# Peptides against a protein of PDB entry 3OIQ: the designs that were tried, part 115

Target 1, 212 residues: chain A of PDB entry 3OIQ
Amino acid sequence: KNRIFVSSSKDFEGYPSKAIVPVQFVALLTSIHLTETKCLLGFSNFERRGDQSQEDQYLIKLKFKDRGSERLARITISLLCQYFDIELPDLDSDSGASPTVILRDIHLERLCFSSCKALYVSKHGNYTLFLEDIKPLDLVSVISTISTKSTNSSKHSSSELISECDLNNSLVDIFNNLIEMNRDEKNRFKFVKLIHYDIELKKFVQDQQKVL

## One batch from the design tools (peptide; made by RFdiffusion4, then SolubleMPNN)

Design b1_p23_1_s3 (from b1_p23_1, 8 letters changed)
Fold by OpenDDE base, seed 5:
Structure b1_p23_1_s3 (fold): chain B 212 residues (1-212), chain A 23 residues (1-23)
Amino acid sequence: as target 1 above (212 residues)
Amino acid sequence: SLLSELTKQLSKRSDEELLSEVP
């Protein structure tokens, strides 16, 4: 099945009421919800949706049905958090109780760009997104990619040619949305409050703000 | 990557299982 690149979570409103569609998107990690019964990742591109919360526009489920899948899900979350320097409570608590992790508003402290592959699964007009793959993106690499318009045609092997254009456009859109949020005095998001706010990010934001 | 391998293992479900998890 061809994988569909999704630029907006609104695209799902036009999807079939009963389908299984492989999709791909890029977004910021906004939430982690790990309980005894479920593992969810929230993502957003911060597309404006009127007065609705811009958080968790893509709610992605991990398999969490048995001890094996639960373990794999916990390891997946740990690896993702290690990549983004997100502090988690020790998930390997010897106490036999699976730790509950509820992180929200991750984007207020860290820009966690992620390229996600998921299955869109719908039934009776409701849908769920199931994680197939996640690639965390380095912020420096994201900034470099947007700034250079560089076709990183790394000629490496035949795995799904994501339109480099679709990825880059979505990354630009996310930054533009963040710039608008940063300009809004009512919005909690501010670039200067990011833990990793550096001279490079500052310069990039200043340069992008001149184009908007 | 290890992350991609883990997610690939987690994505292994039947269409029936996937459809059963939709509310």
Scores: peptide ipSAE 0.682, ipTM 0.969, DockQ to the pose 0.893
Fold by OpenDDE base, seed 3:
Structure b1_p23_1_s3 (fold): chain B 212 residues (1-212), chain A 23 residues (1-23)
Amino acid sequence: as target 1 above (212 residues)
Amino acid sequence: SLLSELTKQLSKRSDEELLSEVP
């Protein structure tokens, strides 16, 4: 089955009530929910949804059924957090209680761009997204990709099923949404509050703000 | 990558299992 690129989580409202559809999207990591019984990742493009929360627009479930899958899920979370410099409690603690991790509003401190592959699975009008793959994206690489309007087909492997256009458009849309949030005095998101806010990000935001 | 290999292992489920986990 061909993988569908998803630009909006509203696209799922038009999906079949009983289906298994491979999907792909790019979004910011907004939450991590690791308990004794569940492992969830929240992502958002910060698309305006009226009165709905802009957080966790893509709620992705990891397999968490047995000790083996739980261990793999914990390692997956640790590796993702290591990549984004997100501080986690020790998940391997010898204390017989599995540590609970609930992180929210990650985007307020760090822009954690991620390319996600998931299975959309629906039944009786409800759906769940199951993680298939996650690729964390470097912010410098994201900024460079948007800035260069890459006409250079760098021969990087034909194995990424996303059109370069779909990726670039989604990254631009996310930044535009963040710029709008930054301009809104009622919105908690501010670029200057990001831990990694530097001169490059500042310049990029200032240049994008002139086009919007 | 290690991350992609881990997620690939975690994605291994039957269609019946996937459908059973939808509320």
Scores: peptide ipSAE 0.682, ipTM 0.969, DockQ to the pose 0.890
Fold by OpenDDE base, seed 2:
Structure b1_p23_1_s3 (fold): chain B 212 residues (1-212), chain A 23 residues (1-23)
Amino acid sequence: as target 1 above (212 residues)
Amino acid sequence: SLLSELTKQLSKRSDEELLSEVP
């Protein structure tokens, strides 16, 4: 089955009520929900949806059914957090209780760009997104990709023709949405409050703001 | 990557299992 690139989580409203559809999207990590019974990752592109929270537009479920899958899920979360320099509360609870991790609003402190592959699975009009793959994206690489409109697609002849255009367009859309949020005085998101706010990001945002 | 290998292992489910986990 061909993988569908998803630019909006609204696209799922038009999807079949009973289907298994491989999808891909690019979004910011907004939440991590690890409990004794479930592991969820929240993502958003910050598309404006009226008065609804712009967080967790893509709620991705990890397999969390047995000790083996729970272990793999916990390691997956740890590796993702290590990549993004997200401090997890010590998962080493000496208490033998499985540590509960609930992180929200991650985008207020860190821009965690992620390319996600998932299975859209629907039944009776409800759906769940199941994680297949996650590729964390480096912010410097994201900025460079947007800035160069990289005409240099010449190096990966890998048969997953994800339109580099779709990826780049989604990254641009996310930044544009963040710029709009930053301009809104009522919005909690501010670029200057990001822990990793540096001269490069500052310059990029300033240059993008002149085009919008 | 290690992350992609882990997620690939976690994605191994039957269609029946996937459909059973949808509310």
Scores: peptide ipSAE 0.683, ipTM 0.969, DockQ to the pose 0.891
Fold by OpenDDE base, seed 4:
Structure b1_p23_1_s3 (fold): chain B 212 residues (1-212), chain A 23 residues (1-23)
Amino acid sequence: as target 1 above (212 residues)
Amino acid sequence: SLLSELTKQLSKRSDEELLSEVP
């Protein structure tokens, strides 16, 4: 089955009520929910959805059914947090309680761009997204990718079903949404409050703001 | 990457298992 690139989580409203569809999207990591019984990752592109929360537009479920999968899920979370410099509360192994991690609003402190592959699985009109692959994206690489492709309309017909254009368009859309959030005085998101806010990000945001 | 290998291992489920986990 061909993998579908998803630009909006609203696309799932048009999906079959009973299906298994491989999908891919790019979004910001917004939440981590690791408990004794589940492991969930929340992602958002911050697309405006009226009065709905812009957080966790893509709720991705990891396998968390047995001791083996639980261990792999915990390692996966640790590796993601290590990549994004997310401080996990000390998983103090000394309390015989399985470490619970509940992080929300990650995007307020760090821009954690992620390319996700998932299975859309629907039954009776409900759906769940199951993680197949996650690729954390470096912010410098994201900025570079957006900045360089704005100039190259080269029709490289790479036969990969997910055009480099779809990825770029989604990355641009995310930044545009963040710029709008940054301009809104009521929105908690501010670029200057990001822990990793540097001269490069500042310049990029300033240049994008001139086009919007 | 190690991360992609871990997620690939976690993604191994039957269609029946996947459908059973949908609310």
Scores: peptide ipSAE 0.682, ipTM 0.969, DockQ to the pose 0.886

Design b1_p23_1_s4 (from b1_p23_1, 8 letters changed)
Fold by OpenDDE base, seed 1:
Structure b1_p23_1_s4 (fold): chain B 212 residues (1-212), chain A 23 residues (1-23)
Amino acid sequence: as target 1 above (212 residues)
Amino acid sequence: SLLSELTKQLAKRTEEELLSWVP
């Protein structure tokens, strides 16, 4: 089965009540909830949804089967956090109580762009997204990709072009949504409050703001 | 990447397991 690119988490409202569908999306990491039994990863593209929280629009589940899978998940989350320079409380504390990790509002301090592959699994009208793959995206690479797309009509295969177009459209949409949030005085998100706010990001945001 | 490989290992689940973990 072909993997479906998802541009909005609202797309799942139209999905079958009993299905297994491989999906892919790009979004910002917003939350991490690690417990003894599961990890939940929250992602958002910050699509406007009325007065609802724009966080955790994609809630991705990693269920643990055994201690081996839990340990592997902890390592995986540590590697993800290391990539984004996210400080985790010591996951390796020798105290036999597996520490619960709860990180929220990650996007307020760091733009953690992630390309996610997941399985949409529905039963009895409810669904869960299960993690299959996660690729963290470098912010410089994201900025360069958005900035260069105006010129490269290179002869990529129609299928690669569609997936690359969908990815880049979603990245543009995320930045546009963040710009709108930054303009809103009631919104907690501000680009200048990002730990990694630099001259390159500043210039990119200023250039994108002129188009909106 | 190591992250992708570890994630893919964690993603090895049966359809029955996946369906059992949907509330």
Scores: peptide ipSAE 0.638, ipTM 0.959, DockQ to the pose 0.870
Fold by OpenDDE base, seed 3:
Structure b1_p23_1_s4 (fold): chain B 212 residues (1-212), chain A 23 residues (1-23)
Amino acid sequence: as target 1 above (212 residues)
Amino acid sequence: SLLSELTKQLAKRTEEELLSWVP
């Protein structure tokens, strides 16, 4: 089955009430909820949805079926957090209780761009997104990708199943949404509060703000 | 990547399992 690129989590409202559909999206990591039985990863593109919270628009589930899968999930989450320079509480505490990890509002401190592959699974009108693959994206690479498609070059990413257009459109949409949030005095998101806010990001945001 | 390989291992589930885990 062909994998469907999803630009909005509203697309799932039109999906079949009983189906398994492979999907792919690009979004910011917003939350991590790790328990003994599951991990939930929250993602958002910050699409405006009336009065609904813009956090966790994509809830991706990892259900554990055994202790081996739980351990593997903990390692996976540790690697993801290491990539984004997210501090996790020590998961290896010798207290025989598997520590619960709850991180929220990650986007307020770090822009964690992620390309996600998931299975949309629906039954009786309810759905769950199950993680299949996650690729963290480097912010410098995201900025360069958005900036260079304004100029003719280059053929280098032939291997990803996403149209280069779908990826770029989603990245642009995310930045535009973040710029709108940054302009809103009521919104907690501010670029200047990001731990990794540098001259490059500042310049990029300023240049994008002139087009909006 | 290692991360991608680990996530693919975690994603190995039957259709019946997946359907049983939807509320």
Scores: peptide ipSAE 0.640, ipTM 0.959, DockQ to the pose 0.880
Fold by OpenDDE base, seed 5:
Structure b1_p23_1_s4 (fold): chain B 212 residues (1-212), chain A 23 residues (1-23)
Amino acid sequence: as target 1 above (212 residues)
Amino acid sequence: SLLSELTKQLAKRTEEELLSWVP
């Protein structure tokens, strides 16, 4: 089945009321809500949606079927957080109570670029996005990709390559949205408040701001 | 990657299961 690249979470408003559609998007990780029964991953591209919160535009669900899947999900989330240097409370507490983890506003401290594959599943006009795959993206690699306009055609002929153009456009759009948020005095997002704010990111943002 | 492999394992679901989990 052809995977659809999604540039906006609004695209789902036009999707069939009863369907299973493989989708892919690139966004920033904004929230993690881990419970005993599920994990919700919030993502956003920070597209302006009037006065609504720009967070959690993509809510990706991991539902646990059994204890094995829960454990696997916890390991998966730990690995994701380790990649982004996100501090998680110890998920391995031997206390038979599965710790609930709620992280919000992740983007205020860290830019966690993620390429996500999900299944759009709809029934009766409601939908849920189920995670199929997640690839964290390194910020340095994101900056370099945008700056060089480099179509690094990795010759790996796997039929599931995102259009490099779609990826790059989405990354640019995210940065543009973040720049607008940074300019807004009412917005909590500020690049200078990012833990990983360095000279490279500073220069990149300054150069992008000149084009906008 | 290990992360990708683990997520793919978690994604192994039937269509019926997926549809049952939509509210």
Scores: peptide ipSAE 0.640, ipTM 0.959, DockQ to the pose 0.890
Fold by OpenDDE base, seed 4:
Structure b1_p23_1_s4 (fold): chain B 212 residues (1-212), chain A 23 residues (1-23)
Amino acid sequence: as target 1 above (212 residues)
Amino acid sequence: SLLSELTKQLAKRTEEELLSWVP
């Protein structure tokens, strides 16, 4: 089955009540919930959805089968956090309970762009997204990708064009949503509060704000 | 990447397992 690019988590409302569908999306990492039995990764595009929380629009599940998978997940999460320079609370190994990791509101301190592949699995009208692959995206690369595509409508193959256009459109939409959040005085998100807020990001945001 | 390979290893599941994990 072809992998479907998902631009909005609302797309799942139209999905079959009993299916397995490979999907792909790009979003910001917003939360990590690691327990003994599962890992949940929250992602968001920050689409405005009425009264619903803009966080965790894509809740991606990793269920552990055994202690080996749990250990592998802990390593995987550590690598993901290392890539984004996210401080994990010291897994104080001395308390014989496997430490639960709960990170929320990651986007308030760091923009953690991620390209995710998942399986949409539905049964009886409920669904779960299961992680298949995660690719963290570098912010500089994201900014560069958005900035360069405004000019090159070069005729690449139709299938590659769709995927690349979909990715870029989603990245632009995320930034536009973040700009709107930044303009809202009631919103906790502010670009200037990002730990990695630099001159490049500042300039990019200022340039995007002129188009909106 | 190492992250991708580890994630793919964690993602190895049967369809039956996946369906059993949906509430």
Scores: peptide ipSAE 0.641, ipTM 0.960, DockQ to the pose 0.853

Design b1_p23_2_s1 (from b1_p23_2, 11 letters changed)
Fold by OpenDDE base, seed 2:
Structure b1_p23_2_s1 (fold): chain B 212 residues (1-212), chain A 23 residues (1-23)
Amino acid sequence: as target 1 above (212 residues)
Amino acid sequence: FSLSWNEVLKLSDEEKFSLVEDP
């Protein structure tokens, strides 16, 4: 089955009530919920959904079945957090209880852009997204990608089934949504509160704000 | 780099459908 690029988590409302569909999206990491029984990653594009929370629009499950796969989930989360400079509570604490990790609102401190491959599985109209692959995206690379393609409408067809255009459009949409959130005085999101807020990000945001 | 998670891909379609939690 071909992998479907998903631009909105609302697309799943139109999906079959019983299906298995490989999907891909790009979003910001918003939450991590790791317990002894489950691992959930929350992602968002911050699409306007009326008065609904813009957090966790994509809830991705890491399924583990045994202590070995649980440990691999913990290592996977540790590596992801290490890439994004997210401080985790000591996952290696020798206290024989598997530490519970609950992080929320990650996007308020760090822009954790992620390209996710997931398996959409539905039954009886309910669905779960299972993680297949996560590629963390470097913010400098995201900024450079948006900045360079805004000037070059040159159709270079590279033969990956998901257009490089879909990824870029979604990255632009995320930044536009963040700019709108930053302009809203009621919204908790502010670029200046990001730990990694630098001159490059500041300039990029200022330049994008002139186009919106 | 990317992080791959293949635990669900190893399951049958029937097993995958059994993993969908009812709300």
Scores: peptide ipSAE 0.582, ipTM 0.946, DockQ to the pose 0.820
Fold by OpenDDE base, seed 4:
Structure b1_p23_2_s1 (fold): chain B 212 residues (1-212), chain A 23 residues (1-23)
Amino acid sequence: as target 1 above (212 residues)
Amino acid sequence: FSLSWNEVLKLSDEEKFSLVEDP
């Protein structure tokens, strides 16, 4: 089956009540929930959904079945956090219990852009998204990708079923949503509170704010 | 850089459906 690009987690409302569908999306990492029994990654594009929370619009499950796969989940989370410079609480607590990692509101301190491949599995109208692949995206690369595509609708027929346009549009939409959140005095999100807020991000945000 | 997670891909379709929590 071809992989479907998902621009909104609302797309799943139209999905079959019993299906297995490979999907791909791009979003910001918002939460990490790693326990002894489960690993969940929360992602969001911060689309407005009425009174619904804008965080964790995509809940991605890392299924583990044994201590070996649990350890691999922990390593996976550690590598992801290392890439994004996310401080994990010391996993070396001498208490022989597998440490619980609960991180929330990651987007308030760091923009962790991620391209995710997941398996949508539905039964009886309920669904779960299972992780297949996560590619962390560098913020400089995201900014450059958005900035360069504004001028060239050149038909590059690359045979990847997910158009570079869909990815780019979703990245633009995320930034636009973040700009709206930044303008809202009631919203906790502020670009200037990001740990990695630099001159490049500042300039990019200022230039995007002039178009919106 | 990418991280792959194949634990669910190794399962049958029946097993995958059994992993969906009923509400």
Scores: peptide ipSAE 0.584, ipTM 0.947, DockQ to the pose 0.845
Fold by OpenDDE base, seed 3:
Structure b1_p23_2_s1 (fold): chain B 212 residues (1-212), chain A 23 residues (1-23)
Amino acid sequence: as target 1 above (212 residues)
Amino acid sequence: FSLSWNEVLKLSDEEKFSLVEDP
């Protein structure tokens, strides 16, 4: 089956009540919930959904069956957090209790752009997204990608099955949504509160704000 | 880099459908 690029988590409302569909999206990591029994990753593009929370619009489940797959889930989370410079509590504590990790509102401190491949599985109109692959994206690379495609149709054929247009449109939409959140005095999100807020990000945001 | 997770892909379609929690 061909993988479907998803621009909005509302697209799933139109999906069959019983289906298995490989999907792909780009979003910001917003939450991590790792327990002894489950691992969930929350992602959002911050699309406005009326009065609903803009967090965790994509809930991605890492299914594990045994202690070996649980350990692999913990390693996967550690590697993801290491890439984004997210502090985790020590997962290797010699106390035979697997530590619970609950991180929320990650986007308030760090912009963790991620390209996710997931399996959409629905039954009785309910669905679960199961992780297949996660690719963390570097913020400088995201900014450069948005900035350069406005000026140069340089055919770098990245052999990734994503329409480069769909990826770029989603990245632009995320930034536009973040700019709107930053302008809202009631919204907790502010670019200046990001730990990695630098002159480059500041300039990029200021230039994008002139187009909106 | 990318991180792959194949645990659900190894399951039958019937097993995958059994993993969807009813609300």
Scores: peptide ipSAE 0.583, ipTM 0.946, DockQ to the pose 0.846
Fold by OpenDDE base, seed 1:
Structure b1_p23_2_s1 (fold): chain B 212 residues (1-212), chain A 23 residues (1-23)
Amino acid sequence: as target 1 above (212 residues)
Amino acid sequence: FSLSWNEVLKLSDEEKFSLVEDP
């Protein structure tokens, strides 16, 4: 089955009530919920959805069934957090209580761009997104990708079914949504409050703000 | 760099459908 690129979590409202569909999206990591029984990753592209929270628009489940797969989930979360420089409590504590990790509003401190592959599974009109693959994206690489492709509309390389255009368009849309959130005085998101707010990000945001 | 999670991919379609929480 071909993998479907998803630009909006609303796309799932049109999906079959009983299906298994491989999907891909790009979004910001917004939350981590690791417990003894489940691991959930929240992602968002910050699409406007009325007065609803723009967080956790994509809830991705890491299913584990045994202590071995739970340990692998913990390692996976640790590696993801290490990449994004997210502080976690020590997950390797020999204390026989598996530490619960609950992080929320990650996007208020760090822009954790992620390309996710997931399995959409629906039954009776309900669905769950199961993680297949996560690629953390470097912010400098995201900025460079957006900045360079705005100028070169002319090379169709026809070989990857998920167009590099869909990924880039979604990255642009995320930044545009963040700019709108930054302009809203009621929104908690502010670029200047990001821990990694630097001159490059500042310049990029200022240049994007002139186009909106 | 990527992190892969194959636990659900190893399951049958029937088992995958059983993992969807009923409301």
Scores: peptide ipSAE 0.581, ipTM 0.946, DockQ to the pose 0.839

